Peptides against a protein of PDB entry 3VZA. Designs and how they scored, part 110

Target 1, 98 residues: chain A of PDB entry 3VZA
Amino acid sequence: RVERLCKSKELFEERLGLEIRRIHNEQLQFIFRHIDHKDPDKPYMFTLSINEQGDYEVTSCTPPLDCISEFQLKVRETNNFSAFIANIRKAFTALSFK
Target 2, 62 residues: chain B of PDB entry 3VZA
Amino acid sequence: AAYVTQLYYKISRIDWDYEVEPARIKGIHYGPDIAQPINMDSSHHSRCFISDYLWSLVPTAW

## One batch from the design tools (peptide; made by RFdiffusion4, then SolubleMPNN)

Design b2_p22_3_s2 (from b2_p22_3, 10 letters changed)
Fold by OpenDDE base, seed 5:
Structure b2_p22_3_s2 (fold): chain B 98 residues (1-98), chain C 62 residues (1-62), chain A 22 residues (1-22)
Amino acid sequence: as target 1 above (98 residues)
Amino acid sequence: as target 2 above (62 residues)
Amino acid sequence: SSEEEKWQKMMDYLLAGTPPLP
């Protein structure tokens, strides 16, 4: 079957609680929602770019994560982008349990 | 949109069933082992629970 | 445009990466 791209994007955004935006200066913004069960719309976000060396680089993280630098190193070593994003969400989830 | 949807698949390894009613969350998760079906009634769960559940399908091992 | 081409190249780069096999 032919995939419905627009519907697909909407389904992913709602079901995963993850929005992906194109940002100036060749960056991607990843916005997680549905993290805090008491405030499902509260955003947890980070921005990503490919630096001049061709490596993944986190350019911002809000709220900040102590582990983000380690995750950046791990994704550069393993190239496991899926685990990278999933671990960031896991870290944001842990952070929501103040 | 094509790039973004491809990125979602790269991240989640989920393929949705687009022919079901909106309240039904159906799809397939393609993990490292056997593919697992997804079939949920969204009216029975919170948005946060649904997201948490789907993300639980994604391995965090590097 | 040049900016659009740069965006496409970035996305291609991200999508080309393959996680390690289990």
Scores: peptide ipSAE 0.548, ipTM 0.940, DockQ to the pose 0.413
Fold by OpenDDE base, seed 4:
Order: sequence, then C-alpha cells, then structure tokens
Structure b2_p22_3_s2 (fold): chain B 98 residues (1-98), chain C 62 residues (1-62), chain A 22 residues (1-22)
Amino acid sequence: as target 1 above (98 residues)
Amino acid sequence: as target 2 above (62 residues)
Amino acid sequence: SSEEEKWQKMMDYLLAGTPPLP
C-alpha cells in the first residue's frame, strides 16, 4: 500500500481534533480543538520539548492546567506518551466546563 | 509528515482506512489486548462527539 | 541542517521512548 502521509495528517487533525506543530527551539506544539462543544474551534494548547537531561518538559500550557506538572512527572516515570497526551486532553475537557 | 503520522499512531494507536468515502470514519484501534474496528458515519455526529469518542478509545492509565 | 537533525533526534526520542502498553 502506498502511504498517504498528507491525507493521514489531515484525517488525524480533523478526527482527533489535534494538531501537532514543529516550533522554534526544538519544541512541539500540541493544539487541541473540538474540546468545547459550544466552541469547537477554541484551541487548547501545550508545548513540549526534551530538556538537557533527556526528559519530557512542558514549556507552555494555554490555558494553564494545574495537573500539567504532575503529568510531566508521570510521563517521565512511565514513558507512556499516549496516556500523557490523552490525560492532557481529558484535563482540558474538564477545564472547558469551568 | 512521516514523523507526525508516526506520532499520531503512537498517541492514538489508530490506523485509518484511507480508501473509504470521506464521510466514513473507518479504521482500527490497536489496544493492548485486541484490535477493534472503527466504523462511523461522520454525518451522524458532531466534530466534538467524534473526537471525544475516538479519544475515549485511548487508555489514560499510566 | 543542524536544526533539522536536532528536530529529527527529538522526534526519534519521542517515538522510541514509550514502552508497549500492558
């Protein structure tokens, strides 16, 4: 099967409501949408890097999440990146109801 | 694009069926125990519902 | 470029770092 990389990216972005961007200073920006059902396009974002120690580091979070530092610790402990991203989305979802 | 696609798979464990009609959300979610099919009609759901549903497939246990 | 190489290293790290789910 011929890979459809561009289409794949688009499908993931739309269906998961998650955009992943390469940004300056060796960071990734994760942009969640489809969080607020009343405002589906409202973005919820965080940026991630690997620090000098080789650890996952959240460099920004908008809106801020009280639990983000805990999640950073958890992903460092477990290396479960999938759960890390999923839990952040869950936290943003909870925040959207406040 | 390859890195991003791989990252999406690492996060979601979803592999899409790229040969279906645009209105059909079809793929496979690879869970730790068994692979489960995804087969939705996107016209029947809001974008938020679809995203919420798909993310519900992703375990949050650390 | 050096910047591209660094980015690739980061991505490789992210992609390799997660153990299989139980």
Scores: peptide ipSAE 0.549, ipTM 0.940, DockQ to the pose 0.461
Fold by OpenDDE base, seed 3:
Order: C-alpha cells, then sequence, then structure tokens
Structure b2_p22_3_s2 (fold): chain B 98 residues (1-98), chain C 62 residues (1-62), chain A 22 residues (1-22)
C-alpha cells in the first residue's frame, strides 16, 4: 500500500543516504549524502537520462568525477545498474577525502 | 513511489523488515551468493557509518 | 499525462534494462 511505499522510500533515503528525484526533461537526480563524515548532509549528486539512442547518459555530476564517463560506458556495456550507482558512491567517497 | 522503491532494490538488493522498531535497521541483502541478514541498532552508529556499511554490501564489480 | 507516461517508460527501462518504447 501507499503507506508502505512511503516508509520504504524514507528508510532507503536515510539508511543509504541516497535520494532519487524526478527531474524535468525525463531525468532522474541521484543525491548522495552521508558521504563526508564531517558534513553528513553535504550532497553529492548526478543526473541521469536515457538519450536518443536509448543509452544511459549522465547529464550532470556535482561535484565532477573524472571517472563518471568511464562508468557511463561500463553501465552501457554491462547493464549493471547496481554496480554503476555503487561505483559512483565509491568515487564520491574518495573525492570527499581530497 | 513504487518505481522508486523498486529502483532502490535494483540498486542495493536490500529488502527491509518494516515490522521492527524504528531504531532497528533490519533486513536482508541479496547478494550473488548467499543472502545476508542486516540487523543493526541505529543508536549505536553514525548515519555515515550505517550508510557506508550498507553500501559495502553492494558489489562494485561490473 | 504525456509527461507521466514518458517518466514511467523511463523507469520501466531502468528497472528492466530495456529501452523505453517511443
Amino acid sequence: as target 1 above (98 residues)
Amino acid sequence: as target 2 above (62 residues)
Amino acid sequence: SSEEEKWQKMMDYLLAGTPPLP
């Protein structure tokens, strides 16, 4: 039911520190928090769409990640969306230590 | 919300136990081999630690 | 709405791993 779905979303958001938003122009925004232990609410985010060719396309990344283009290629090749998101979080985590 | 929750599962492969006390983080992570239980007391950990731990369950191999 | 339908198609693609139908 709706109540369960709402609770589920809230639990995932808090526990994973990942918020998923619907964005204009058929995009999804993924917002990671709990990355910087000194500033748990600091957001690390990227937006994703499906381009004209039907491929995953990262349309923005803040802060920028050098590896994001490679990850985009990898997810297109493997369709491993889980690894895609997890690797992005890993990269953001590494970036937070700079 | 159905799509979003399904997406969370696709990403994390975690299924929460919704029938426990709010301070209890309980669920199951469905990895490629054997499913692993999640059972944490959130009051004993920082939000960052909890998130880091849960994400550590998610394979990064392509 | 058309926007909602397009969004649903995108989500279906992400979940199923197949391109959304035009």
Scores: peptide ipSAE 0.545, ipTM 0.938, DockQ to the pose 0.309; fails the geometry check
Fold by OpenDDE base, seed 2:
Structure b2_p22_3_s2 (fold): chain B 98 residues (1-98), chain C 62 residues (1-62), chain A 22 residues (1-22)
Amino acid sequence: as target 1 above (98 residues)
Amino acid sequence: as target 2 above (62 residues)
Amino acid sequence: SSEEEKWQKMMDYLLAGTPPLP
């Protein structure tokens, strides 16, 4: 099972171009790659925590996204974590064309 | 690893076929209505295209 | 450890909180 889990993680990382890291102070770092077709290894990332109120909180975003605050609000309202992550990737993709 | 893989599924709703050759990207995307098969030859596509395609399967509606 | 427990709690929260996709 452990081997399968490791393989699964590797497949997701490569195929989705998304790495998820455990960060200090109870945070997760989401690192998107394969965003910029001209520079596939260029990272687009954000960090996420659960604040004292139990709400999703984006603690950093690199590069910055104008829409990140709205997305944070939306995920708090809907709890649709999948849409949250997907929309962030969509926003990073749009940013890569500018 | 268990938590992370579960999180990947929660995000993507993709379940991979782990028994196929490495160059084959095979799995199932589970949407709310219909499960869609994934079956790609990675040698035919760029990494960016593959990622873009897979993410296109993930709904962005809140 | 306490830190590991807190991390697991966070992950449990994330995994439990999202409703099915519409």
Scores: peptide ipSAE 0.546, ipTM 0.941, DockQ to the pose 0.441

Design b2_p22_3_s3 (from b2_p22_3, 10 letters changed)
Fold by OpenDDE base, seed 3:
Structure b2_p22_3_s3 (fold): chain B 98 residues (1-98), chain C 62 residues (1-62), chain A 22 residues (1-22)
Amino acid sequence: as target 1 above (98 residues)
Amino acid sequence: as target 2 above (62 residues)
Amino acid sequence: SAEEEKWKKMFEYLLKGTPPLP
């Protein structure tokens, strides 16, 4: 089972171009790659925590996204974590064309 | 890695076929109403194209 | 450990049910 879990993680990382890391102070770092077709390894990332109120909180975003605060609000309202992550990737993709 | 892999599924709704050769990207995406098979030859596509395609399967509606 | 327990709680929170889209 452990071997399968490791393989699964590696497949998701490579195929989705998304790495998830545990960061100090109970934060998760989401690192998107494969965003810029001219620089596939360029990272686009944000960190996420659950604040004292139990709400999703983006603690950092690199590069910055104008829409990140709105997305944070939306995920709090809908609890649609999938759409949250997908929209962030979409926003990073749009940013890569600027 | 158990929680992380579960999180990947929560995000993507993709279940991989782990029995195929590494060059074959095979799995199933479980949408709200339709389950769509995934079957790609990774050697025929760039990493960016593959990622873009897979993410295109994930709804962005809140 | 206490640290791992905290991570477990966080992941359990994130993995809780997501309402289906209308």
Scores: peptide ipSAE 0.612, ipTM 0.943, DockQ to the pose 0.380
Fold by OpenDDE base, seed 1:
Parts: structure tokens; C-alpha cells; sequence
Structure b2_p22_3_s3 (fold): chain B 98 residues (1-98), chain C 62 residues (1-62), chain A 22 residues (1-22)
């Protein structure tokens, strides 16, 4: 099972181009790659925590996204974490064409 | 690692077939109403295309 | 460890929620 879990993580990282890291102070870093077709290894990332009120909080976003605050509000309202992550990737993709 | 893989499933709703060759991208995407098979030869596509395609399966409606 | 337990709780928090259908 441990071997399967490791393989699963590797497959998701490569195929989705999404890496998830644990960061200090109970934060998760989400690193997107495979966004820019001209530079597939270029990272697009954000960090996420659960604040003292128990709400999702984006603690950083690189490069910055104008829509990130709205997405934070939406995920708090809907609790749709999947749509939250997918919309962030969509926004990064749009940004890569600028 | 278990929590991370569970999080990947929560995000993508994809379950991989772990018994195929590394070059074969095979699995199932579980949508809200249908399950869609995934079966691709990675040697036929760029990494970016593969990722874009897989993410296109994930609904963005809030 | 206490630190690892905090991580477990965070992941459990993220995973327990059920998003609405699109």
C-alpha cells in the first residue's frame, strides 16, 4: 500500500502538473506546472491555510491573480474545493497568454 | 502520503490504473453523473496537452 | 508527534467537506 501511495502521488504530480507541499505554520503550497506550453516547467503557485476562524485563506500567490480574493470568497461560500483549485489553474492558464 | 493522494482525488476525481506501463495514462474520471474512462499514450502528446486535457475534465462551476 | 497530528487534522478538515454538484 505504501508503494501504491507513492506511485499515486508521482502519477498525479506528472499528469496533472500539480505538486502539493507542506509548509510551516500548517500551510499547503500548490505548485502548478505544464501551464505555459513554451515553458512547461515554469511554476505557478499559491499557498493555503485554514485561519483561526476556520476559513480558507490564500496566504500567497505567485504570480499574483486578480481573481484570487474572489475565489477565496467563493470557496468559503460553496466549500467546492475542486472548483477552487481548477479555477485557479484556469486563471493561471489565462495569465500565461498575456 | 495517504492524505495527499486523497486530496488529489478530491480535487480531480481521477482514479488511476496502476497496473499498466508508465507510458499509458489509464484511469477513470468520476463526474457528478457519469464516469469517463481515460486511456492515452503519453508518447503521443506533450506534457502540457495531457495536463490541460485532464484538467478539462474537472468542472469549474462553483 | 504533535506537529504531525496537526497536519492530520488539517487534511481531515480539507477532506471532510462535500462540494455541491455543478
Amino acid sequence: as target 1 above (98 residues)
Amino acid sequence: as target 2 above (62 residues)
Amino acid sequence: SAEEEKWKKMFEYLLKGTPPLP
Scores: peptide ipSAE 0.615, ipTM 0.944, DockQ to the pose 0.363
Fold by OpenDDE base, seed 2:
Structure b2_p22_3_s3 (fold): chain B 98 residues (1-98), chain C 62 residues (1-62), chain A 22 residues (1-22)
Amino acid sequence: as target 1 above (98 residues)
Amino acid sequence: as target 2 above (62 residues)
Amino acid sequence: SAEEEKWKKMFEYLLKGTPPLP
């Protein structure tokens, strides 16, 4: 099972271009690659925590996204974590063309 | 690792086929309406195209 | 460990519930 889990993680990382890391103080770092077709390894990333109120909180976003605060609000309202991550990737993609 | 892989599934709703050759991207995306098979030859596409395609399967509606 | 338990709680929180999509 451990071997399968490791393989699964590797497949997701490569195919989705998304790496998930544990960061200090109970934060998760989401690192998107394969965003810029001219520079596939360029990272687009954000960190996420659950604050004391139990709400999703983006603690950093690099490069910054104008829409990140709105997305944080939306995920708090809908609890749709999938849409949250997907929309962030879409926003990073749009930003890569600027 | 178990939690991370579960998180990937929660995000993407993709289940990979782990028994195929490495160059084959095969799996199933489970959408709210229908399940859609994934079956690609990775050698025929850029990494960015593959990622863009897979993410295009993930709904962005809140 | 206590630290690992905290991570488990966080992941369990993230993994709980997925609203149905239209």
Scores: peptide ipSAE 0.617, ipTM 0.944, DockQ to the pose 0.393
Fold by OpenDDE base, seed 5:
Structure b2_p22_3_s3 (fold): chain B 98 residues (1-98), chain C 62 residues (1-62), chain A 22 residues (1-22)
Amino acid sequence: as target 1 above (98 residues)
Amino acid sequence: as target 2 above (62 residues)
Amino acid sequence: SAEEEKWKKMFEYLLKGTPPLP
C-alpha cells in the first residue's frame, strides 16, 4: 500500500500540476505548475496554516493574488476546501495572461 | 503520504486507475451528480492541457 | 513524535469536512 500511495502522489503531482509540501510552523505549501503554457515549470504557490482560532489562513502567496483574502474568507464561511484550491488555481491562471 | 493522497482526493475528487499503462491517464471524477470517467492518452496532449482539463472538472462554486 | 502528531492533527482538520458540491 505504501508503494501505491507513493505512486498516487506522483500521479496527482504530475497530472494536476500540484505539489503539496509540509513547511515549518505547521504550514502546507501548495505549488501549482502547468499554469503558464509558455513556461509549464513556472511555479505559482501559496502557503496555508490553521491559525490559533482554528481558521484557514493564507500565510503567503507568490505571485500575489488580489482575490486571495476573499478566498480565505469564503473557505472559512463554506469550508469548501476543494473550491478554495480550484479558485486559487483559476486566479493564478488568469494572472499568467497578464 | 496517506494524508497527502487523501487531500488530493478531497481537492480533486479524482480516483486514478493505477493498473493502466503510464501513458494512459485513466480514472474517475466524482462530481455532484454522477461519476465521470477520465481516459486520456498523455502523448496526445501537453502537460498544461492535461492539468487544465482535469482542473476543469473541479467545481469552483463555493 | 510530538511534531508528527501536530501534522496529523492538521491534516485531520483539513479532511474533517465534506461540503456539498455545487
Scores: peptide ipSAE 0.617, ipTM 0.944, DockQ to the pose 0.385; fails the geometry check

Design b2_p22_3_s4 (from b2_p22_3 with E2A Y7W R9K E16A K21L)
Fold by OpenDDE base, seed 5:
Structure b2_p22_3_s4 (fold): chain B 98 residues (1-98), chain C 62 residues (1-62), chain A 22 residues (1-22)
Amino acid sequence: as target 1 above (98 residues)
Amino acid sequence: as target 2 above (62 residues)
Amino acid sequence: SAEEAAWEKMMEKLLAGTPPLP
């Protein structure tokens, strides 16, 4: 099972171009790659925590996204984390063309 | 590791076929309607195209 | 540890709170 889990993680990281890291101060870091076709290894990332109220909170976003605060609000309202991540990737993709 | 892989599934709704050769991207996407098979030859596509395609399977509606 | 517990709690929230795709 452990070996399968490791392989699964590796496949997701490569195929989705999404890495998920546990970082300091009780946060998760989400790192997108394969966004810019001209620079596939360029990272687009954000960090996430659970605040004192128990709500999702984006603690950083690099590069910054104007829509990230709205997405944070939406995920708090809907709890649709899948849509949250997908919309962030979509926004990063759009940003890569600017 | 279990939490991370479970999170990947919650995000993407993709389950990989782990028994195929590395160059074959094979799995199932479980969308809101009918589950759709994924079956790609990675040698025929760029990493970015593959990622874009897979993410295109994920609904963005809240 | 407290850090490990916080990590697991966060993951459990993400997993439990995410509804089926619309």
Scores: peptide ipSAE 0.547, ipTM 0.940, DockQ to the pose 0.433
Fold by OpenDDE base, seed 1:
Structure b2_p22_3_s4 (fold): chain B 98 residues (1-98), chain C 62 residues (1-62), chain A 22 residues (1-22)
Amino acid sequence: as target 1 above (98 residues)
Amino acid sequence: as target 2 above (62 residues)
Amino acid sequence: SAEEAAWEKMMEKLLAGTPPLP
């Protein structure tokens, strides 16, 4: 089972171009790659925590996204975490074309 | 790793076939209405194309 | 530990998200 879990993680990381890391201060870091077709290894990332109220809170975003605050509001309202992550990736993709 | 792999599934709704050759990207995407097979030869596509395609399967509606 | 408990709490919230769309 441990071997399967490790393989699963590696497959998701490579195929989705998304790495998920546990980091200090009770946060998760989401690192997107494969965004810029001219530079596939260029990272686009954000960090996430659960605040004292129990709500999703984006603690950093690099590069910055104008829409990130709105997405944070939307995920709090809908609890649709999948759409949250997918929309962030879409926004990063849009940045790569500028 | 259990939590992270579960999170990947919650995000993508993709379940991989772990028994195929490394170059074969095979699995199933579970959408709200239908299950969509995934079956790609990774040698025929760029990493960016593969990722873009897989993410295109994920609904963005809130 | 308290740190591990906090981690599990966060993951449980994330995993509880993404309810089926109507």
Scores: peptide ipSAE 0.549, ipTM 0.939, DockQ to the pose 0.442
Fold by OpenDDE base, seed 2:
Structure b2_p22_3_s4 (fold): chain B 98 residues (1-98), chain C 62 residues (1-62), chain A 22 residues (1-22)
Amino acid sequence: as target 1 above (98 residues)
Amino acid sequence: as target 2 above (62 residues)
Amino acid sequence: SAEEAAWEKMMEKLLAGTPPLP
């Protein structure tokens, strides 16, 4: 099972170009790669926590996204975390076509 | 790792086939209505294309 | 530990925060 879990994580990281890290102060870091076709290793990332009210809170976003605050609101309303992550990636993708 | 892999599934709704050759990207995406097989030869596509394709399977409707 | 408990609580929130498959 442990081997399978490790392999699963590696497959998701490579194929989705998404790395998920546990970081300090009870946060998760989401690192997207494979966004810019000319620079596949360029990271697009944000950090997430659950605040004292129990709500999703984006604590950082690099590069910054104008829509991130709206997405935070939407995920709080809908609890659709999948759409939240997918929309962020979509926004990063759009940003790469600067 | 267990929590992270569960999170990947919750995000993507993809279940990989772990018994195939490394160059084969094989699995199943579970959409809202239907399950769609994934079966790609990674040697025929860029990393970015593969990722873009897989993410295209994930609904963005809130 | 309290730290690990907080981590698990966060993950449970995220895992619960996606609509189930129909």
Scores: peptide ipSAE 0.547, ipTM 0.940, DockQ to the pose 0.556
Fold by OpenDDE base, seed 4:
Structure b2_p22_3_s4 (fold): chain B 98 residues (1-98), chain C 62 residues (1-62), chain A 22 residues (1-22)
Amino acid sequence: as target 1 above (98 residues)
Amino acid sequence: as target 2 above (62 residues)
Amino acid sequence: SAEEAAWEKMMEKLLAGTPPLP
C-alpha cells in the first residue's frame, strides 16, 4: 500500500503538474508547473491554511493573482475545493500569457 | 501519503490505472454525468499539453 | 506529534469539506 501511495502521488505530480507540500505554521503549499509552455518548470504557487474560524485562507500567492481573494470567498461559500484549485490554475494560465 | 492521494482525487476526480507501462497515461475521470476513460501515449505529447488536457476535464463552476 | 496532528486535522477539513461534483 505504501508503494502504491507513493506511485500515485508521483503520477499526480507529474501528470497534473501539481505538487502539494506541508510547510511551517500549519500550511499547505500548492505548486503548479507545466503552466507556461515556454517554461514548463516555472512554478506558480500559493499557500493555504485553515484559520481560527475554520475557514480556508490563502496566506500567499506567487505570482500574485488579483482574483485570489474572490476565489477564497467562493470556496468558503461553496466548499467546492476542486473548483477552487482548478480556477486558480486557470488564472495562473491566463497570467502566463501576459 | 494517503491524505495527499485522497486530496488529488478530490481535486481531479481521476483514478489512474497503475498496471500499465509508464509511457501510458491511462485512467478514468469521474465527471458529474458520466465516467470517461483516459488513455494517452505520453511520448506523443508535451508535459504542458498533458497537464492542460487533464485539467480541462475538471469543472470550474462553483 | 503536534505537527502531525495539525496536518491531519487540516487534511480532514479539506477532504470533508469538498462536496461531490455538481
Scores: peptide ipSAE 0.551, ipTM 0.940, DockQ to the pose 0.435

Design b2_p22_4_s1 (from b2_p22_4, 8 letters changed)
Fold by OpenDDE base, seed 3:
Structure b2_p22_4_s1 (fold): chain B 98 residues (1-98), chain C 62 residues (1-62), chain A 22 residues (1-22)
Amino acid sequence: as target 1 above (98 residues)
Amino acid sequence: as target 2 above (62 residues)
Amino acid sequence: PLLEEIETDDYSLLEKLLEGTP
């Protein structure tokens, strides 16, 4: 089971181009790669926590996204975390063309 | 790795076939209606294309 | 799927990850 989980994690990281890390101060860092086809290793990332009110909170976004605050609101309203992550990746992808 | 792997599944709804050769991107995407197979030869695609394709399977509707 | 037997809600899962559990 452990081997399967580790293998699965590695496959997700490579194939989705998404790395998930726990970092200081009880935050998760989501690192997207494979966004810029000219530079597949260029990272696009954001950090997430659950604040004292119990709400999802984006604590950083690099590069910054104009839509990130709206997405934070949407995920709080819908609890659709999948759509939250997918929309962020979509936004990063759009940004890579600028 | 259990919780992070679970999070990947919650995000993507993809279940990988982890027993196939590394060059074979094989799995199942679970949508609301029916499950759809994933079966790609990674040697035929760029990493970016593969990622873009897989993410295209994930709905963005809130 | 591999994790069908241990799936939890998104919020609880994220809390577990943030707390540092595997």
Scores: peptide ipSAE 0.528, ipTM 0.942, DockQ to the pose 0.071
Fold by OpenDDE base, seed 1:
Structure b2_p22_4_s1 (fold): chain B 98 residues (1-98), chain C 62 residues (1-62), chain A 22 residues (1-22)
Amino acid sequence: as target 1 above (98 residues)
Amino acid sequence: as target 2 above (62 residues)
Amino acid sequence: PLLEEIETDDYSLLEKLLEGTP
């Protein structure tokens, strides 16, 4: 089962172009690749934590997204984490064309 | 690894077929409606196309 | 799905990941 879990993680990372890492100060780093078709390895990333109030908080976003604060509000209201991540990727994709 | 794979599933709603050859991207997407199969030959597509396609399966409605 | 039997809510799952649980 451990072997399958490791394989699953690798498949998701490659196929979705999304890496999820735990970093310092109880944060998760989400790294998107395969965004820019001309530079597939270029990373687009944000970090996430749960603050002292128990709310999702985006602690960084590189490159910056104008919509990230609104998305943070939306995920707090809806608890739709899937839509949260998908919308961020869509925003990064749109940014790559500018 | 168990929790991160759970998170990937919660985000994408994709369950991979782990018994096929590495070049075959095969699985099932469990959307709000009827589950749909995924079956792609990765050698015929770019990494970006594959990722874009898979993410297109994920609804963005809040 | 493979992970359906061990699925938990998003918030609790994220807390476990943030705390360093594999």
Scores: peptide ipSAE 0.523, ipTM 0.942, DockQ to the pose 0.071
Fold by OpenDDE base, seed 2:
Structure b2_p22_4_s1 (fold): chain B 98 residues (1-98), chain C 62 residues (1-62), chain A 22 residues (1-22)
Amino acid sequence: as target 1 above (98 residues)
Amino acid sequence: as target 2 above (62 residues)
Amino acid sequence: PLLEEIETDDYSLLEKLLEGTP
């Protein structure tokens, strides 16, 4: 089972171009690649925690997204984490064209 | 890796066929009502195209 | 299949991940 889980993780990382890391201070780092077709390995990333109020909190975003605060609000309201991640990727994609 | 793979599923709603050859991107995407098969030859597409396509399966409506 | 083993809601899953649980 462990081997299958590891393989599945690797498949997700490569195929979605999304790496998820646990980092210091109880945060998750989400690293998107395959965003810029001219530079597929260029990372677009954000970090996430659950704050003292129990709310999802984006603690960093690189490059910055002007919509990230709105997305943070939306995910708190809807708990639609899938849409949260997908919208962030969409925003990064749009940014890559500028 | 159990929890992170669960998170990947919760994000993408994709279940991979992990036993096929590496060049074959095969799995199932689970929508709210209809499950759709994924079956791609990775040699026919760029990494960016593949990722873009897979993410296009994920709804962005809140 | 992996799907059948998923029992945790999104929030709880994220909490476990944030805590460093594998």
Scores: peptide ipSAE 0.526, ipTM 0.942, DockQ to the pose 0.071
Fold by OpenDDE base, seed 4:
Structure b2_p22_4_s1 (fold): chain B 98 residues (1-98), chain C 62 residues (1-62), chain A 22 residues (1-22)
Amino acid sequence: as target 1 above (98 residues)
Amino acid sequence: as target 2 above (62 residues)
Amino acid sequence: PLLEEIETDDYSLLEKLLEGTP
């Protein structure tokens, strides 16, 4: 089981181009790669925490996204975490063309 | 890595077939209505294309 | 699905990740 879980994690990281790390102050860092086809290893990342009110909060976003505040509102309203992450990736993708 | 793989599933709704050769990307995407198989030859595609394709399976509707 | 059998909400998954990942 451990071997399967480890392999599964590696497959997700490579195939989705998404790495998830725990970082200081009880935050998760989401690192997208494979966004820019001209620079596949260029990272696009954001950090996420649960604030004192128990709500999802984006604590950083690099590069910055104009839509991130709206997405934070949407995920709080809908609790659709999948759409939240997918929309962020979509936004990063759009940004990579600029 | 149990929790992180659970999170990956919550995000992507993909289950991988981990027993196939590395060059084969096999799995199942569980959409809201139907489940669809994933079966790609990774040697035929760029890393970016593969990622873009897989993410295209994930609905962005809130 | 393999992992869907473990029923948790997104908040719980995040919390578990923050507290510790095996």
Scores: peptide ipSAE 0.166, ipTM 0.912, DockQ to the pose 0.069

